# Ledger of designs, part 135: peptides against a protein of PDB entry 5T59

Target 1, 112 residues: chain A of PDB entry 5T59
Amino acid sequence: TTPTMQSTSLLTEHLGYPPISLVDDIINAVNEIMYKCTNAMEKYLMQRNIIGKKDFSDEIKIGTAKLESLLENSVDKNFDKLELYVLRNILSIPSDLLEENRFRLLHHEKLV
Target 2, 90 residues: chain B of PDB entry 5T59
Amino acid sequence: EHIRFQRLVQVCNKALEESIRKLQSWEKIHECFPNYGQTREGIENLTVCQQQVIKLWSNLSRVEFDAIFHERSIEEKLNQLDDLINKARS

## One batch from the design tools (peptide; made by RFdiffusion4, then SolubleMPNN)

Design b2_p23_6_s3 (from b2_p23_6, 7 letters changed)
Fold by OpenDDE base, seed 3:
Structure b2_p23_6_s3 (fold): chain B 112 residues (1-112), chain C 90 residues (1-90), chain A 23 residues (1-23)
Amino acid sequence: as target 1 above (112 residues)
Amino acid sequence: as target 2 above (90 residues)
Amino acid sequence: SWLEKANSEEAIKKTEELEKELE
């Protein structure tokens, strides 16, 4: 069940912004957090790249890149599911209310 | 009576939890650093790194998501939406 | 469902563990 244009319009009026904007904020935030985490990990390990007489810099870079890729894939998958759920089940209007009376109710509440 | 905001928080938490799952696996971390992790110091460093990144993930997510929810007034708006729907059905 | 998974006892426990580590 995809949100209708009517639902989007009504919710935009109610929220003051399109429903998708909330999801975009969430996704942008988690992406930023993700890269901050992986960057911190790499920097921490690169400061500890030499053990004994062996330099593990290359392994650290490759390993951190692998973890970043893994995390990135997981974030994409899980937050795509989140987006779908939020837009369909949270930021949604029941079909029985997608009538003229619902529209009137929203306007009435704003005018009173 | 108010359920939508609760659901939003729940699904956000779930998404965050599932996203960090792989980094919570020591085996997965070790696999990425096979030779580094064969040293005592390497294991120690990886252990600390893993703990720190998980904490960073959790802390940043909480702060940033709360900020978003506040800026968007989403709790209030979702509560109002619940109320409107309930009123329309009465 | 996605929501059901989010409300699972296991998920709650894991979340609490993460929160505890921040304390």
Scores: peptide ipSAE 0.125, ipTM 0.888, DockQ to the pose 0.044
Fold by OpenDDE base, seed 4:
Structure b2_p23_6_s3 (fold): chain B 112 residues (1-112), chain C 90 residues (1-90), chain A 23 residues (1-23)
Amino acid sequence: as target 1 above (112 residues)
Amino acid sequence: as target 2 above (90 residues)
Amino acid sequence: SWLEKANSEEAIKKTEELEKELE
């Protein structure tokens, strides 16, 4: 089920931050990691760009760019799925707890 | 009883694993460096590079995600959420 | 489900393999 405004509010209160913030952190992190990886790969190969008096710098740059694109596409796909799953199934409140009485329980527990 | 945090970790691992899968393919790597990979030294360099980048991916993701989880206190919060839900249903 | 896929034996093995390489 799709998260409601009510569930988001309750979870935000519980977490101390909006649920989406966690996902954003994760996605931002993986993006950073992704580019660090591709950058490292490029640098490593560029330090070894000359073989047998032939300079492969251009090929290396193009090749690493292609790999980066592949990785980007995969990251986007998989972490979009992750986002949906986390928000729908992990950072979620069952409908039965969204009733007023259950509401009070959450607030009560928070204050204790 | 506490399942949400476990699920979070699992889905994160899955996403990371699936994301790096293409780089784990030697064929895919080699295709990106067709001439470079026809040299002995090139093959060696690509092999090492592939291994290193995969390790880097794994290591960085572990460290960074753990940091996020810690900073957000997500294990505790998810456990509490599980407890609240279970309590409400009892 | 996506979670079930994440818990697949193959996924677990691959994850463990990657982790072992870092040890």
Scores: peptide ipSAE 0.105, ipTM 0.888, DockQ to the pose 0.046
Fold by OpenDDE base, seed 2:
Structure b2_p23_6_s3 (fold): chain B 112 residues (1-112), chain C 90 residues (1-90), chain A 23 residues (1-23)
Amino acid sequence: as target 1 above (112 residues)
Amino acid sequence: as target 2 above (90 residues)
Amino acid sequence: SWLEKANSEEAIKKTEELEKELE
C-alpha cells in the first residue's frame, strides 16, 4: 500500500517533480486559505465589536481563536487523509507496471 | 479510461468540505460567542460572517487549487499515467 | 473547473465510494 522507492522515482520522472510536492502545494494552500478565512472573520467581527454600550472585543478575539483551532484540527485531519490517499492511490504505479518490461515502457514513452 | 485526475478532484473536494463542516454549524459558531450571540445584532453579524467565510473558503480554494493543478500540469500527467497503465495492460 | 466536475452527479457517487476507502 505504501509507495515504493521505484514508484516514486518513476513518478518523479514522469511528473517532473516528486509526488509529495503536489501534496505539499495543496496542504500549504489550504493552510494559507484557512488563516485568511479566520483573519477575515476576526476583522469583520471586530468592526462590529460594540453593541449597545458593550464592547465584545475580547470575546470576539477568543471566539475566533477557538474557531481557528477547530478549523486547524479539521484541516489537519482531512488533509492528512488526502495525502495518504493521493500518494497511495492516485500518484501510484501498479505492481505489474513495475516489472522490467513495463518499466522500459515508461522510460521509452518519455523518450519518444 | 482517465480516472486519476477525477479522483484527485474528488478527494480534494471532500477534504475541503469536511474541513469546513464545523464552521457550517451555527451551534458551534454561537458557542464561541456566547454573550455576543445573545444580542440580536450579534446574531445578525455572526450569521453574515458565517456565510461570508464559507464562501471565502470555497472561492479561495477553487482559485488556489486550480492554480496548483495548472502549475503542476497534474491533469495531463495523470491522464498520461492512466494511458500508460492501460497500454501496459493491453 | 475542477470544482464543477467534482459536483457532478457521477462524481458524487464515486466520491462516496472513495469515502469508504478513506475510512
Scores: peptide ipSAE 0.219, ipTM 0.908, DockQ to the pose 0.066
Fold by OpenDDE base, seed 1:
Structure b2_p23_6_s3 (fold): chain B 112 residues (1-112), chain C 90 residues (1-90), chain A 23 residues (1-23)
Amino acid sequence: as target 1 above (112 residues)
Amino acid sequence: as target 2 above (90 residues)
Amino acid sequence: SWLEKANSEEAIKKTEELEKELE
């Protein structure tokens, strides 16, 4: 089921914010966390880049970049799925409540 | 009766778990550092790094997502939504 | 479904592993 303008409006009124805003917060948070993690990895390894008189800085940079790419791809994939699921199945109003006789249920509850 | 918030938490956890899955693979980590990982010290460093990043991922996600859920009052709002739906169907 | 996958045994195990590692 695809979200409708009506459901979005009703949910916005109920939530006090558009449903997509919650998803945006989640996605923004995970992206921030992702880069904090990869940055921490790089810094940790770069502080330990010399082993046996050999400098592994280049390998560390390349390797960390690869891991970052893997993580980015996975985050994008999984949180795109999350977005769709949340908007369609969690932050959703059943069609029967969108009928004319029940359309104002949320409005009525707020006013009473 | 209240199901939406539970679902939200579940799908968030699933997304986080699936996203970090490859970093939980030692083989994947080692593949990214083929020469570094051939040294004893390198293996030790990578092991610690892997453990730390997974912990960091878990901890940060927990803290940040809880903050979001609180700021958005989403548990209360979703419970209310469930109640409204159930009421309408009664 | 996505929800079913989220509650899969594998997902639960990984969650537990992550929690254990965090401790």
Scores: peptide ipSAE 0.107, ipTM 0.886, DockQ to the pose 0.046; fails the geometry check

Design b2_p23_6_s4 (from b2_p23_6, 12 letters changed)
Fold by OpenDDE base, seed 3:
Structure b2_p23_6_s4 (fold): chain B 112 residues (1-112), chain C 90 residues (1-90), chain A 23 residues (1-23)
Amino acid sequence: as target 1 above (112 residues)
Amino acid sequence: as target 2 above (90 residues)
Amino acid sequence: DRLEKWNSKEAQEKTKELEEELK
């Protein structure tokens, strides 16, 4: 099922918020978690930046930045797919319910 | 009967699992720290760091996603949606 | 816009891939 303006309106009424808002919450959350993870990694290693007499601070900063980029790319890809799936297959209304009579049914259920 | 919320949880878990996969690769971790990882102590630190980050990822995602689902009442709403659809098709 | 994105061929392909993985 393909998302439509009508579906969005009906789902917004049902949910009390636009369907995309749920996805936005999820994406915002994972992004925050991602940066918390990479920050934690950097801090942990920076506290252990000296091995013997050698300071690896620069390598740690560069390395953690690379890992952050890798994670960021993966998050973007996978949660883009998630967004599409959720809005197309989970938060969706079958076409048979988008008919006028079915539209009324959804409104009726809310009013009762 | 009720399938939409189950699917939501499933795809969220899938996305989280696939996203963290790169960090689960020791080879990729080591490649980012080529000189640091040539030391015994460096390897030990990277190993612990990797484990901790993966755990942090898992724990934070569980807590945050559950909070979102609760705040949005999404399980209830999706169950209701399933019911409405099933009723309409009856 | 996002609606256009959701209705794109690329979107369908990505969704299909995910659906198959979730079987």
Scores: peptide ipSAE 0.333, ipTM 0.932, DockQ to the pose 0.894
Fold by OpenDDE base, seed 1:
Structure b2_p23_6_s4 (fold): chain B 112 residues (1-112), chain C 90 residues (1-90), chain A 23 residues (1-23)
Amino acid sequence: as target 1 above (112 residues)
Amino acid sequence: as target 2 above (90 residues)
Amino acid sequence: DRLEKWNSKEAQEKTKELEEELK
């Protein structure tokens, strides 16, 4: 099953919002969480940047930046897959229902 | 009978789990702080930091995703979609 | 556009793993 303009319209009517809006909410949320996590990590370590007589501030900044990049890449990859899966397999209408009579069924159920 | 919402939860959990996997690796964490991690205190700090970040990730994602699902009424809508599809096929 | 992306061969490949795991 592949997304179509017809299915998008029908799903939008059913959901009350475009299917992609749900995915966008999810992605926006995880991005926000991601940066909260990395920021917390940096702040925590920067408060503990001096061990003995050595200042590790520069190393901490570089290290946390590396971890942020790793996390960003992973988030991007995995949630790209999520978007594809959700829109193709979850928020989807089977092709056998993409007929005129079936369209009315969805519409009728909403009106009744 | 209702499968779509379950699938949504599953793929969300999977994406979250796979995304945080690298941070769950102590080796990866240590590699980012090679000199800091050679100190006893540094190791302790990194250990706590790693644990806290993973917990924060888990907690925030749970709260935020549940909020999204609620606001979008997605469980109800997906269940209805399942029902409509099943009805149409019967 | 996004619709083209969703229907692309690349999209099919990327989602295949998830589909198999959740099958």
Scores: peptide ipSAE 0.333, ipTM 0.932, DockQ to the pose 0.773
Fold by OpenDDE base, seed 2:
Structure b2_p23_6_s4 (fold): chain B 112 residues (1-112), chain C 90 residues (1-90), chain A 23 residues (1-23)
Amino acid sequence: as target 1 above (112 residues)
Amino acid sequence: as target 2 above (90 residues)
Amino acid sequence: DRLEKWNSKEAQEKTKELEEELK
């Protein structure tokens, strides 16, 4: 099934918020987590930037930035899929219930 | 009976797992620190760092996602949705 | 806007892979 304006309206009423808001919360959260992880990694390594007589600070900064980019790309890819799946298959109303009669019934059931 | 919330949890976990997959690769980690990783101490530091980051990822995601699900009452709402659909079809 | 995106053929294709993995 595919999401429709009608489905969105019904689900918004049911949820108390638009379905996309849930996805946005999830995506925002994972982005924040991602940043915290990469920041933690950089800080950890920067505290250990000198080995022997060599200072690896520059390499650490570049390396952690690369890892951040790698993680970001992966997050974007996987959570884009998640968004589509959630909105199409989880936060969805079957087409048979979107028929006029069933639609009214669903709406009525929520109000009673 | 109630399937939607379970599916939500599953796909969230999958997305999280797949997202961190590349950081679980030692080879990829090492490639980002080619000279640092050639030292014994560097390898040790990277190893610990990798492990800690993965744990941090897992812990933070669990806490944050659970909080979101709670704040949005999504389990209850999805269960209700399942019930409504099932009722309508009966 | 976003609704159109979700209803696109591309969206269906992307989701299909995930659906199969969850089976």
Scores: peptide ipSAE 0.328, ipTM 0.931, DockQ to the pose 0.859
Fold by OpenDDE base, seed 5:
Structure b2_p23_6_s4 (fold): chain B 112 residues (1-112), chain C 90 residues (1-90), chain A 23 residues (1-23)
Amino acid sequence: as target 1 above (112 residues)
Amino acid sequence: as target 2 above (90 residues)
Amino acid sequence: DRLEKWNSKEAQEKTKELEEELK
């Protein structure tokens, strides 16, 4: 099923918000979580930056930055797919419901 | 039958699992800390760090996503959508 | 904008891939 302006309007009416808003909430949440995780990792290791007589602070900073980038790329990839799937297959209206008679049904159900 | 909300949960879980997969690789973690990871204490610290981050990822995502789903009433709305579709096809 | 993205061939391919992975 392909998203259309008509389906978006109908779903917005049904949901009380645009379908994309749900996806945005999810993506914003995971991004926040991602940075919390990487920040926690960096802080944890920086508290343990000295081993013996060596200070590994620089290596820790570089390493955690690399991991952050890795995670960020993975999040972007996977949640882009999620967005497409949700909007095409979950928050979607089949073509048969977009017909005139079925369209009336949707409105009727809302009014009842 | 109601299927859309189940699919939403599944795809969310899949995205979360796939996103964290690379951090689950010890080899990748170690590669980022080549000298630090050559020390016994460094290895121990990295091991604990890795485990804690993965747990944090899992816990935070569960809490936040559940909150979103609740605030958006998405289970109810998707169930209603399923019902409408089923009714239309009957 | 985003609607165009959702209707693209690339979007369809990615969606199919995900569907297969979820089976």
Scores: peptide ipSAE 0.324, ipTM 0.931, DockQ to the pose 0.898

Design b2_p23_7_s1 (from b2_p23_7, 11 letters changed)
Fold by OpenDDE base, seed 5:
Structure b2_p23_7_s1 (fold): chain B 112 residues (1-112), chain C 90 residues (1-90), chain A 23 residues (1-23)
Amino acid sequence: as target 1 above (112 residues)
Amino acid sequence: as target 2 above (90 residues)
Amino acid sequence: SEQEKISKEILERVKKLEKKFNL
């Protein structure tokens, strides 16, 4: 379903926060995790940059940057899908619940 | 009966699993370090690094997402939403 | 209103994502 002002208002009241806040938390978390992972990888390899008297620092920096880009693109794509799914299918109210009689039920639950 | 929270967990897990898929490819890892990966020690380092990153990804995501779900009380809220919907349709 | 702003933001994000995935 497509979010509406009515559904958004009801969900915000029910959740105690806007639906997008949950999504934003998830997105922010995965982004933080992503950069922690890539940073850890770079640091690990940079501590092991010399092999057989050869310094691979430049290659490591370039390589880890490439991996970061790959991961970033994948995260972007997959969590965009997640956001769309959550907002349309999970944090949503069916149209039949938005009818007058059902809307009253939601208000009743609020007051009781 | 309660399906929304289960779906949320499922789609989160799927997004996490699909996101890390590229790093699970040894070929892709090796391609980023063509000369480093031609050394025995380099291969060993890359192997350990790959494993550690995947584990770190899994562990951090589990902890952080569980924390988010708890702070937002999302399981309870989604269960209540399911109940309201079911009640309205009964 | 605040709720109107939130609703509009959500809708815009959904629309943007739908366009991205050709939906």
Scores: peptide ipSAE 0.715, ipTM 0.954, DockQ to the pose 0.741
Fold by OpenDDE base, seed 3:
Structure b2_p23_7_s1 (fold): chain B 112 residues (1-112), chain C 90 residues (1-90), chain A 23 residues (1-23)
Amino acid sequence: as target 1 above (112 residues)
Amino acid sequence: as target 2 above (90 residues)
Amino acid sequence: SEQEKISKEILERVKKLEKKFNL
């Protein structure tokens, strides 16, 4: 289903926060994790940059940057899909409950 | 009867798994370090690095996502939502 | 209102994502 003002209001009231806040938390978290991972990778390899008296620092920096880009693209794509799915199918209210005589159910249950 | 939270967990896991898939490819890793990976030590270092990063990804995501779900009380809220919907349809 | 802004933002993001995935 497609989010509406009515469903958003009801969900916000039910959740205690806007539905999008959950999605933002998830996306922000994975982005933070992503950079922690790439940073760890770079640090690990940079501590092992000399092999056979050859310095591979430049290659390591470029290589880790490439991996970071690959991961960024994948995270972006997959969590965009996640966001869409969550907003349409999880944090959603069926249309039959959004009818005038039915949409008050969530509000009513909260008050009772 | 309660399905929304399960779906949330499933799609989160799927997104995480799909996102890290590129780093699980040794070929992709090696391609980023063409000369470094031609050395024995380089291969060893890359192997360990790959394993550590994947573990870090898995561990951090589990901890952080669980924290989010807890702070947002999302399991309870989604279960309640399921119940309300089911009640309305009964 | 704030709710209107929130709803509008959600809708915009959904539409943007649908466009991205050709849905």
Scores: peptide ipSAE 0.715, ipTM 0.954, DockQ to the pose 0.763
Fold by OpenDDE base, seed 2:
Structure b2_p23_7_s1 (fold): chain B 112 residues (1-112), chain C 90 residues (1-90), chain A 23 residues (1-23)
Amino acid sequence: as target 1 above (112 residues)
Amino acid sequence: as target 2 above (90 residues)
Amino acid sequence: SEQEKISKEILERVKKLEKKFNL
């Protein structure tokens, strides 16, 4: 279903926060994790940058940057799908329950 | 009866698994380090690095997502939402 | 209103994502 003002209001009241706040937390977390992973990878390899008296520092920097880009693209795509799914299918209220009588029922249950 | 939180966990896991898939490919890793990966030590280092980063990804995501879900009380809230919807339809 | 603002933001994000995935 598509979010509406009614559903957003009800969900915000129910959750105690806007539905998008949960999504934002998830997105922010995965982004942070992503860069922690790529940073760890670069640091690990940079500590092992010399093999047989050859310095591979430049190749390591370029290579890790490429992997970071690949991961960024994948994270972007997959978590955009996640966001859409969550907002439409998880953090949603069926349209039949957004009618006046049903709307009041949900609000009443919250107050009682 | 309670389905929303289960679905949330499922889609989160799916997104995480699909996101890290590229790094699970040894071929893709090696392609990023063509000369480094031609050395014995380089291969060994890349192998360990790949394993460690995947583990780090999995561990951090588990800890952070669980923390988010806890702080937002999302399991309880989604279960309550399911209950409210089911009750309204009965 | 605050809720109206939030609702609009959510709707815009959903629309943006739908366009991205050609939905």
Scores: peptide ipSAE 0.715, ipTM 0.954, DockQ to the pose 0.738
Fold by OpenDDE base, seed 1:
Structure b2_p23_7_s1 (fold): chain B 112 residues (1-112), chain C 90 residues (1-90), chain A 23 residues (1-23)
Amino acid sequence: as target 1 above (112 residues)
Amino acid sequence: as target 2 above (90 residues)
Amino acid sequence: SEQEKISKEILERVKKLEKKFNL
């Protein structure tokens, strides 16, 4: 189901916030988590950058950057899919419920 | 009866699982550290690092997503939405 | 209206995503 002004309004009223806010929270959270993970990884390895007489700092920095990019790309793709699914299928109102009588029902339920 | 919240949790878990999949690949990890990973100590460090980051990912996502769901009262709201829809169709 | 603005934003994001995934 494609979001409409009517469905958005009803959902916003029902939720107490715009549907997109939930999605944004989720996306922001995973991005933060991603950063924390990659940062932790880099820090952990940089604390162990010297093995024997060799300093692997440069390799670690490059390697962690590659992993970060890999993770970022995957997060981007998968959570874009999530966003689309949520907005179309979860935070949605069936068309039959958007009819006048049913529209009033949703509104009425909030008032009662 | 109530399906929307279940679906939300499912798709969130799926997105999280799919996102971390590449980091679960030892081959991918090792490829990023070709020389470091040729040392015994390097392998050990990478192994621990991989395990820790995956655990961190899992733990943080659980905590943060649960917090979001709670703060947004999304389970209750989605259940109510399901109920309204079902009621309207009855 | 504010709701109209929000609705448009959501719709645009949906459309963008649909395009991304060739839907």
Scores: peptide ipSAE 0.715, ipTM 0.955, DockQ to the pose 0.749

